# Peptides against a protein of PDB entry 9GMZ: the designs that were tried, part 261

Target 1, 343 residues: chain A of PDB entry 9GMZ
Amino acid sequence: TGFPLELLTRPATERLAYFENYTVAHPRLKEVYEILMRTIAEPAGASFIFVYGASGVGKTTLRLRVEQKLTELALPKLESDRARVPVVGIEAIAPESRYFNWKEYYTRALITLEEPLIDHKFDYGVRGISRDNFGKINVESKVVAPALRRALENALIHRHPDVFFVDEAQHFGKVASGYKLQDQLDCLKSLANMTGILHCLLGTYELLTFRNLSGQLSRRSVDIHFRRYCADSPEDVQAFKSVLLTFQQHLPLAETPNLVDHWEYFYERTLGCIGTLKDWLKRVLSDALDREATTITLKDLQKRALSVAQCQKMFKEIQEGERQLSETEADVQNLRSALGLGA

## One batch from the design tools (peptide; made by RFdiffusion4, then SolubleMPNN)

Design b2_p25_6_s1 (from b2_p25_6, 10 letters changed)
Fold by OpenDDE base, seed 5:
Structure b2_p25_6_s1 (fold): chain B 343 residues (1-343), chain A 25 residues (1-25)
Amino acid sequence: as target 1 above (343 residues)
Amino acid sequence: LQTFETFDEYFEEHREEFEKLFEAR
């Protein structure tokens, strides 16, 4: 089954929105989703989940879908517990300075946690935090980071989410010194410990640096690797082609484009990352809709493709991340062999 | 080659499993 044919008579904005909201349940997404959901349900004393993978693999999509589904699953309980928020998710902002802005982080987290639809208004007990006439949190510029932290701690305790998501969490690592990175991790660890709320950090392979810096975090963390599809695996190639086949049926165009025939080109310019693929197809679809085109051509694809230089850069970052993980796996195997457990 | 289902379809197929998983909390 493809897209609803009625979309062909709808405005370009609606057609684009359909594809934007369309999420393919591809094998790697399902795998990571299942592990993540199970870990959230049964953290087994973990305080952190690290979800790492290539840029454009689909981590943000995973987060948003988990947030949605956790909210849906919690709805029956929320009727009885009006103070509860089932899940909260934020995106970490790249610091403009060499230092992570904790004040901004706490403010954004607090604003996200206290959506105006929550009937139960909580008083944070912090001067300079108020709600506007629409119930939106307003934080005065005078409020200092420690006060915002206390407000967030109290809010997290009161709202008791099953998980706190931080997307683009590699931005915590953008500090001038490893010492400051450790302090940031200790700050996050303290927040998780004080609130009892499970934190899930999603990001690039730069998150592996967090794993190496804190042996204490490693003991209380679950690692989830969101892998790309690899061209050296026949199964991965078949899955990637199947994703292309699925997307071509869900592009709301009068004539179904043959994306599968160009699978090598798609792979070359996405590195097996489905998020990158989807974003590419969104751009191409937008262009096609603007031109009232009946289909997508190779020329249309080429116009919106990432450059070879961009792909080469991304591929180097992926290779380094995959190498670090492979070394860790080899170390585990070596340890098992040394313990007499076999390979 | 096969077409994959949507994430929503996948979730609905497994809804009961996930409901049970989170009800135990």
Scores: peptide ipSAE 0.642, ipTM 0.959, DockQ to the pose 0.847
Fold by OpenDDE base, seed 3:
Structure b2_p25_6_s1 (fold): chain B 343 residues (1-343), chain A 25 residues (1-25)
Amino acid sequence: as target 1 above (343 residues)
Amino acid sequence: LQTFETFDEYFEEHREEFEKLFEAR
């Protein structure tokens, strides 16, 4: 079934919002979702989950949907345990400086964890952290990073989320000259160990540098590769075309555009990343609605496409990440062979 | 080619499985 036909009589803002909120259950998203949900339910002593993949593959969409569904599943238990938060998710922000700002990270985590709708006020035991009359956390500028860390540890223990999500986690790799990336990883490991809370780091293939540097994190981490659709796989091409067919039916326009016939152009400008595809279609839909257009044309698509230069840069970053993973898999096979375990 | 379901439809089809996974906690 396509979009509700009643949307054609609705304002442009409502039609755009429908498409923005629409999420296709495509094969790679379902696969990663199932692995992630099972790992959160049964971490088996893991302290970390690493979800890595290309920029625009859909990691943020995955996170937001998991947060929503974990919250929904927890609702019956939250009636009895008013202190509990089922899930917490933050985005790591690129520092204005060349170096990761831990003070800002801890502050954002605390603000997100202590949502105003939580009736039970917690005393953080830290001077300079207060709640306003609306229940919002205020952190004074004088509060130092070690004090904010202790406040976050106490808040995580008290709220006991099933998982703590950190999106754009590659930003932890931005270390000062003379500091080791290992020290950043040890800091994260210590936070997970002290709180007993499972951490899920989502990011680009730059997260592989974290995986490779810490043999200790490797023993307590689950890896989830969120793959793009590859043009060299007939199954992946069919799945990508099926995503285009699905989006084509869910664009709230009077005339259904033929996206599938342009699948090669869509693949060229998205590299098989469904998040990039959806964002492109949102921009084009917005332009079409502003013009009161009945459909989307190839010219409309071309106006909002990523440039060839942008696609070439993104593709090089993807190829490097995929290469590193393939080498790691080969290294595991070589190690098994060397141990006499067979391939 | 096939039309894929929504993420919400997919979740509802598997709701009981996921509820059982989280009941043990």
Scores: peptide ipSAE 0.641, ipTM 0.959, DockQ to the pose 0.812
Fold by OpenDDE base, seed 1:
Structure b2_p25_6_s1 (fold): chain B 343 residues (1-343), chain A 25 residues (1-25)
Amino acid sequence: as target 1 above (343 residues)
Amino acid sequence: LQTFETFDEYFEEHREEFEKLFEAR
């Protein structure tokens, strides 16, 4: 079944919103979702989950859907425990300066955790943290990073989320000259240990550097690789074409566009990343709706496509990440062979 | 080629499994 036909009589804003909210349960998303949900439910002493994959593969979509579904599943328990927050998620911001801003991170985490809708006010034990007339957390400029950390630790302990999500977590790797990435990891590890809260870091293949720097984190972390669809796999090509078939049926246009016939062009400009594909189609749909067009043409797609130069750059970054994973697997095999455990 | 279900449809099909998984906590 396609989109609700009633949408064809609705405003362009409602038609666009339908497609924006539409999420395809494609094979890679289902696989990563199942692993992530099971790991959150049964962390088995893990303090960290690392979800890594290409930019535009759909990590943010995964996070937002997991946050929604964990909240829904927790509703019966939240009636009895009004202090509890089932899940919290933030996006790490790229620092304007050369260095990760911990003060900003703690502030954003605290604001997100202490939503105005939480009936039970919590005393953070820190001067300069207050709620405004709307119940929003306000942090005075005089509050220093160590005090914000203590406030966040206390809030996390009190609210006891099942998981704390940090999207774009590769930004923790943006350290000052002379600072080590290890110091950032030790800070995160300390926060997880002090609160007892499971942390899930989502990001690019740059997160692989975190795994290699701390043998102790490796023992307390679960790794989840969110793979793109690869053109060298017949199964992946079939899945990618099936995603195109699904999207073409859910574009709220009078005439169903034939996206599948252009699958090679879509693959060339998305590198098998479904998030990139959806964002592209969203832009093209918006343009079509603004023109009151009945369908989407190849020319409409070309107007909003990533440039070949952008795709080449993105592909090099993906290849380097995939290479690092393959080398790590080879290194493990070599280590096993050297230990006499066999391949 | 096949049409994939929505994420919400997929979740509803597996709701009971995940409810049991999180109730044991």
Scores: peptide ipSAE 0.637, ipTM 0.958, DockQ to the pose 0.831
Fold by OpenDDE base, seed 4:
Structure b2_p25_6_s1 (fold): chain B 343 residues (1-343), chain A 25 residues (1-25)
Amino acid sequence: as target 1 above (343 residues)
Amino acid sequence: LQTFETFDEYFEEHREEFEKLFEAR
């Protein structure tokens, strides 16, 4: 089924919002979602989940959808346990300075964890943390990072989320030359251990470098590779074309655009990343709606496409990440072979 | 080629499975 035809009579804002909120259950998303949900439900002693993949593959979409669905599943329990938060998710910010700002991280985590809808006021035991008149957490500038950490630890213990999501987690690796990336990992590990809360770090393939630095994290982590669709796989090409077919039916335009006929161009400019594809189509849809256009043309697509130079850069980063994973898989196979376990 | 369902539709189809999975926790 396509988009609701009634949208054609609605304002451009509603038409755009429909497409923005539209999420295709494509094979790679379903696969990663299932693994992620099962791991969250049954972590089996894991303290971390690493979700890594290309920029624009859809990691943020996955996170937001999992957060929504975990919240929905928890609603019956939240009626009885008003202190509980089922899930918390933040995005790690690239530091403006050479140093990762832990104070900002803890503050953002604390603010996100403490939704205004939670009637149960928790005393964080930290002076300078309060709720405003709107129930939002206010953190005074004088509160130091160690105090914010303790507040977050206490809040996580009290609210007991099933998972703590950190998106763009590769930014933890952006430390100044004088700081050990290991210290950042140890800090995260300590937070997970002290709270007993499962942490899910989502990021680019740079997250692999971060994971590989801690042999202890690797033993207590579940890895989830959010793969792009690869042009060398006939099945992946069919899936990618099927995503295009699905999106073309869900663009709220009077005439259904033929996206599938341009699949190679879409692949060239998205590298098989569905998030990149969706963002591209959102921009093009917005332009079309602004012009009150009945459809989307190839020229409209070309106007909002990533440049070849951008795609080349992104592809190099993907190739390096995929190479690192292939080497790790080969190392595992070599280990298994050496142990006599077979491939 | 096929059309894929929405993520919400997919979730609803599997809701009971996931509810059971999280109830056992």
Scores: peptide ipSAE 0.639, ipTM 0.959, DockQ to the pose 0.817

Design b2_p25_6_s2 (from b2_p25_6, 12 letters changed)
Fold by OpenDDE base, seed 2:
Structure b2_p25_6_s2 (fold): chain B 343 residues (1-343), chain A 25 residues (1-25)
Amino acid sequence: as target 1 above (343 residues)
Amino acid sequence: LQTFPTFDEYDEEHREEFRALFERR
């Protein structure tokens, strides 16, 4: 089924909001969603989940859908356990310095855990953490990072989320030295161990650096690769074309645009990343609605496309990440061969 | 080529599977 036809008589804001809120259940998203949900339900002693993939593949969409689902599933239990928060999600901020700002991380995590809708007031036992009249947490500037960590540990234990999400987690890796990266990983590992809360780190292929640095983390982590669609796979090309077919039916325009006929151009400018595709179509739809256009054209697409230079840069980053994964597979094969296990 | 369902349609179709997965906790 396409978009509701009544949208054609609605304001541009409603038409755009429809498409913004629209999510395609494409094969890669479903696969990763199922794996992630199962892993959250049954972590089997894992303390970490790593979800890595290209920028614009749809990791944030995945996170938001899992957060929504975990919240929905927890609602019946939340009536009896008013202290519980089913899920916590934050976005890691890129450090302005060579050091990750743990104080900011802990503060943001605390603020997210203590959303004003939580009736149960928790005492953090830390001076300089207060709630305003609206229940919002205020952290005074004098509160030091170790105190904020203790407050977060206590809050996570008390609220007992099924998972703690950290989006853009590659920002933990943006440190000047490998030793500092290890210290950061040890800090996260300690937080997960002390709280008993499963941590899910979502990010780019730069997260693979975390995987490679700690053989101990690899034993306590589940890895989920959120793959893009690859043009060298006929099945992936078919899926990507099917996504285009689906999107063209859900663009609230009077005339259905033929996106499928331009699939190669869409692939060239998205690298098989559906998030990038959706964002592109959203921009083009917004422009079309502003002009009261009946459809979108190739020229409209070209105006909002990523530049070739941007695509080349993004593709290089993807290739490096995919190469690192392939090297790991080759290393496993080499290890198996060295162990006398057949390839 | 085929169209894919919305994620909401997919989620609704699998509601009981996910419920059962988390009720075991």
Scores: peptide ipSAE 0.668, ipTM 0.967, DockQ to the pose 0.896
Fold by OpenDDE base, seed 3:
Structure b2_p25_6_s2 (fold): chain B 343 residues (1-343), chain A 25 residues (1-25)
Amino acid sequence: as target 1 above (343 residues)
Amino acid sequence: LQTFPTFDEYDEEHREEFRALFERR
């Protein structure tokens, strides 16, 4: 099934919005979604979930779909429990300095937890945290990080979300020293332990550094690798081409563009990352709609493609991450062999 | 080559499975 043909008579804004909101159920997304949903439902004593993969693989899309589903599943219970928030999701910000800004993190988390639509007022027990007349949280500049942490702990306990998502979580690792990285991990571990709330950190392969530094965190963490499609796998190539075919049918244009015939070019400029592909097609669709074009051409694609230099940089980062995972798997096998368990 | 369903179609097909996972809590 393609896009609704009625969209061809609609404004460019509605046509673009259709494609923006469109999500393809591609194999890797379904796989990680099922694992993530099951892990959230039955954490089995886990305090952390690490979702790692290439930039642009679709981690934010995964998060948003899980947030939507958890909200949907909670709706019948939210009528009786007005204090509950089913899920909370934030994006970690890159530090402006060599130090992670915990004050900003706690503030953003609090603001996100305390949506204006929550009728049940909560006293944070911290001076300088208030709600405005619109129910929005206001945090005074005088409130220090330890007080904000306590407020967040209390809010998480009171609102009891099924999971706390932190997107772009590799930004926790952007610190001046390895010791400070351990302190940050211990801080996150303490927050999860004090609240009893499952934390899901989504990010790039830089999250593997976090996984490796804390042997204690490793015992209470579930790892989910969101893989890209690899050109050396015939199955992955077939899946990637099938994604292109699917997007081709869901571009609200009068003439269906032939994306599949250009699959190698799409692969070259996305590295098998479906998020990067969708963002590229969105930009090209926007340009086509602005010109009232009937279709998308190769020239239109080329105008909005990532540069070769950008792709080369992204590919090096992916290769390093995939290498680290492969080495970790080999280390596990070596450990098993050394323990006499066999390979 | 096959077209993939929308994520909404996929989610609806598995609605009862996901509901059952969260009702056990």
Scores: peptide ipSAE 0.672, ipTM 0.967, DockQ to the pose 0.883; fails the geometry check
Fold by OpenDDE base, seed 1:
Structure b2_p25_6_s2 (fold): chain B 343 residues (1-343), chain A 25 residues (1-25)
Amino acid sequence: as target 1 above (343 residues)
Amino acid sequence: LQTFPTFDEYDEEHREEFRALFERR
């Protein structure tokens, strides 16, 4: 079944909002969602979950759907435990300087965790942290990073979320030296250990550098690879075409565009990343609605496509990440063989 | 080719499975 036909008589804003809020339950998203939900339910002593994959594969969509589900599942318990927050999610910001801004990180985490609507207010025990007249957390400029960390630790312990999400977590790794990266990891590890809260870091393949630097983190982490669809796999090509067919039916236009016939062009410009595909279609739909067009044409697609140069750069970054994973798997097999453990 | 369900349809179909995962806590 396609979009609700009544949308064709609705304003362009409602038609666009329908498509923006529309999420396809494609095979890779379902698989990673099930693994992530199960791991959050039963972390088995893990302190970290690493979710890595290509830019635009759909990691933010995954996070938001898990946050929604964890909130829904917690509702019955939240009636009795008014202090609890079931889940917290933030996006890591790329530092303006060569160094990760921990003060900004702690401030944003605290603001997100201590939302204004929560009934049970908490005393942070830190001077210069207050609530404004709207109940929003305010952090004075004089508050130093160690004090903000203590406030966040206390808040996490008191609110006891099932998981703390950090999206775009590769930004922790944007440090000038490997030594500084290890310090960042030790800081995160200490925060997880002090609070007892499971941390889920979502990011690009650059997040794999975190796994390699700390043998102790590897023992306390679960790894989840959010794979793109690969053109060398017949099953992946079939799934990608099926995603195009599904989106084709859910574009709120008078005439259903034939996206499937252009699957190779869509694959060329998305590299098998469904998030990139959805963002592209959203831009094209917006343009079509602004023109009161009845359908989407190839020319409309071409106008909003990523350039060949952008796709080539993105593909090189993906290939390097996939190569590192393959080498790591081979190294494990070689180690097992050397230990006399069968392959 | 097949049409995939919405994520909301998928989530509703598996609601009891996910609830059971978190009730064991």
Scores: peptide ipSAE 0.667, ipTM 0.967, DockQ to the pose 0.894
Fold by OpenDDE base, seed 4:
Structure b2_p25_6_s2 (fold): chain B 343 residues (1-343), chain A 25 residues (1-25)
Amino acid sequence: as target 1 above (343 residues)
Amino acid sequence: LQTFPTFDEYDEEHREEFRALFERR
C-alpha cells in the first residue's frame, strides 16, 4: 500500500505533513518498541531503562510512538483517575553553560507533566509554581532548583506515569570540568527512587559512558540497544533496501522515485540510520513540492545529502559506541566462561 | 525485497497484545 492518491491534489503542506507523520514499521524499530513496551509494563524492579544508539537511528520516533501508545492504553483508566498522567517525555537540552541546568530540567519536566487537560489542580507546596488561566504551569524565576525537584517529585508521585522519558540524555554527561558525572547520575537515581517512577533515558552511545560510571544504576537498569542497519549483514542490507522500497511508495509524488537503485548511496549518507534517511527524504520532498516536481532525482538527493565529512564524523562516533558494546559483551562472556556457565 | 507496514498498521495489529500486557499490571 502506498500513499493516498488523493494527496496528489492536496496542497504541498498536506503532502509534506503526510510524509512527516509517516512511520515505517521497520524491523529494528519494532524490535526495540516491543522490548521497551514490555519493559515498561514489567520493569521487574528496574528503575532505569537506557535506550542507546546512533544519532538519527530513530530514538525520538520510538519515544513518541511509545508515548502515544501508553496514552491510548491509559485512556480508560484516565476517566476514573483524573489525576493520572500515563507518560511524561522531555528532551534534555545541551547546556549553553558548562553546567547542566537542573533548574531548567525540573521546570521543563513540571511543565510537560502538567498538561492543561488535568482539571485537578495539584498544590506542589512550592511558592512560585502556579497554573495560568490556560492551565499551563508557570514557574517563577525565583524558584530554586531544590524546590523544583521537590515539586517534580510530588508531581510524579501524584500523577503516577508509567514511565518518564528523557530524550537526548547524553547531555547529562556534558558537565563542566570539576563536577562529577556521578553526581548527575546520583541525582537521577534519587529522583527515580523517591518517586518510584521508571525513568527511560534515550540517547547516543555517550550514554554508555554515563551508565558505566554508576555500578548501582547498572543493577537496576535495563539496556536497549537501538542498532543501525549494518552493511556487513546481508539481512540488514535487505532490510535497509526494503525501507527504501517502502519510503518510495509513501512519497506523495506523481511518479514513484526509484530509491532502491541508489541504496548504496543512501547507506553511505545515512550509515544505516532510518531517522537520518527519513529526514533526508523529507528535505528532498519539500524541495520537490516547492518546485511542483513529479518525482525525485539523484540530483535532488545529492543536493540535500549530508556531506562526506559529516558522515565520517558520525561513523567514527558509531564505531566507538559499537566497540564499547562489543567489549562489554565480551566481558560478560568472559565472566560467564569463568563461572562455568558457558557463553 | 518487501514493503513494511506503517507503524500505525503494526500497532493496530498488536493492539490486544499490548492491552493485555498492561492490564496484567
Scores: peptide ipSAE 0.670, ipTM 0.967, DockQ to the pose 0.903

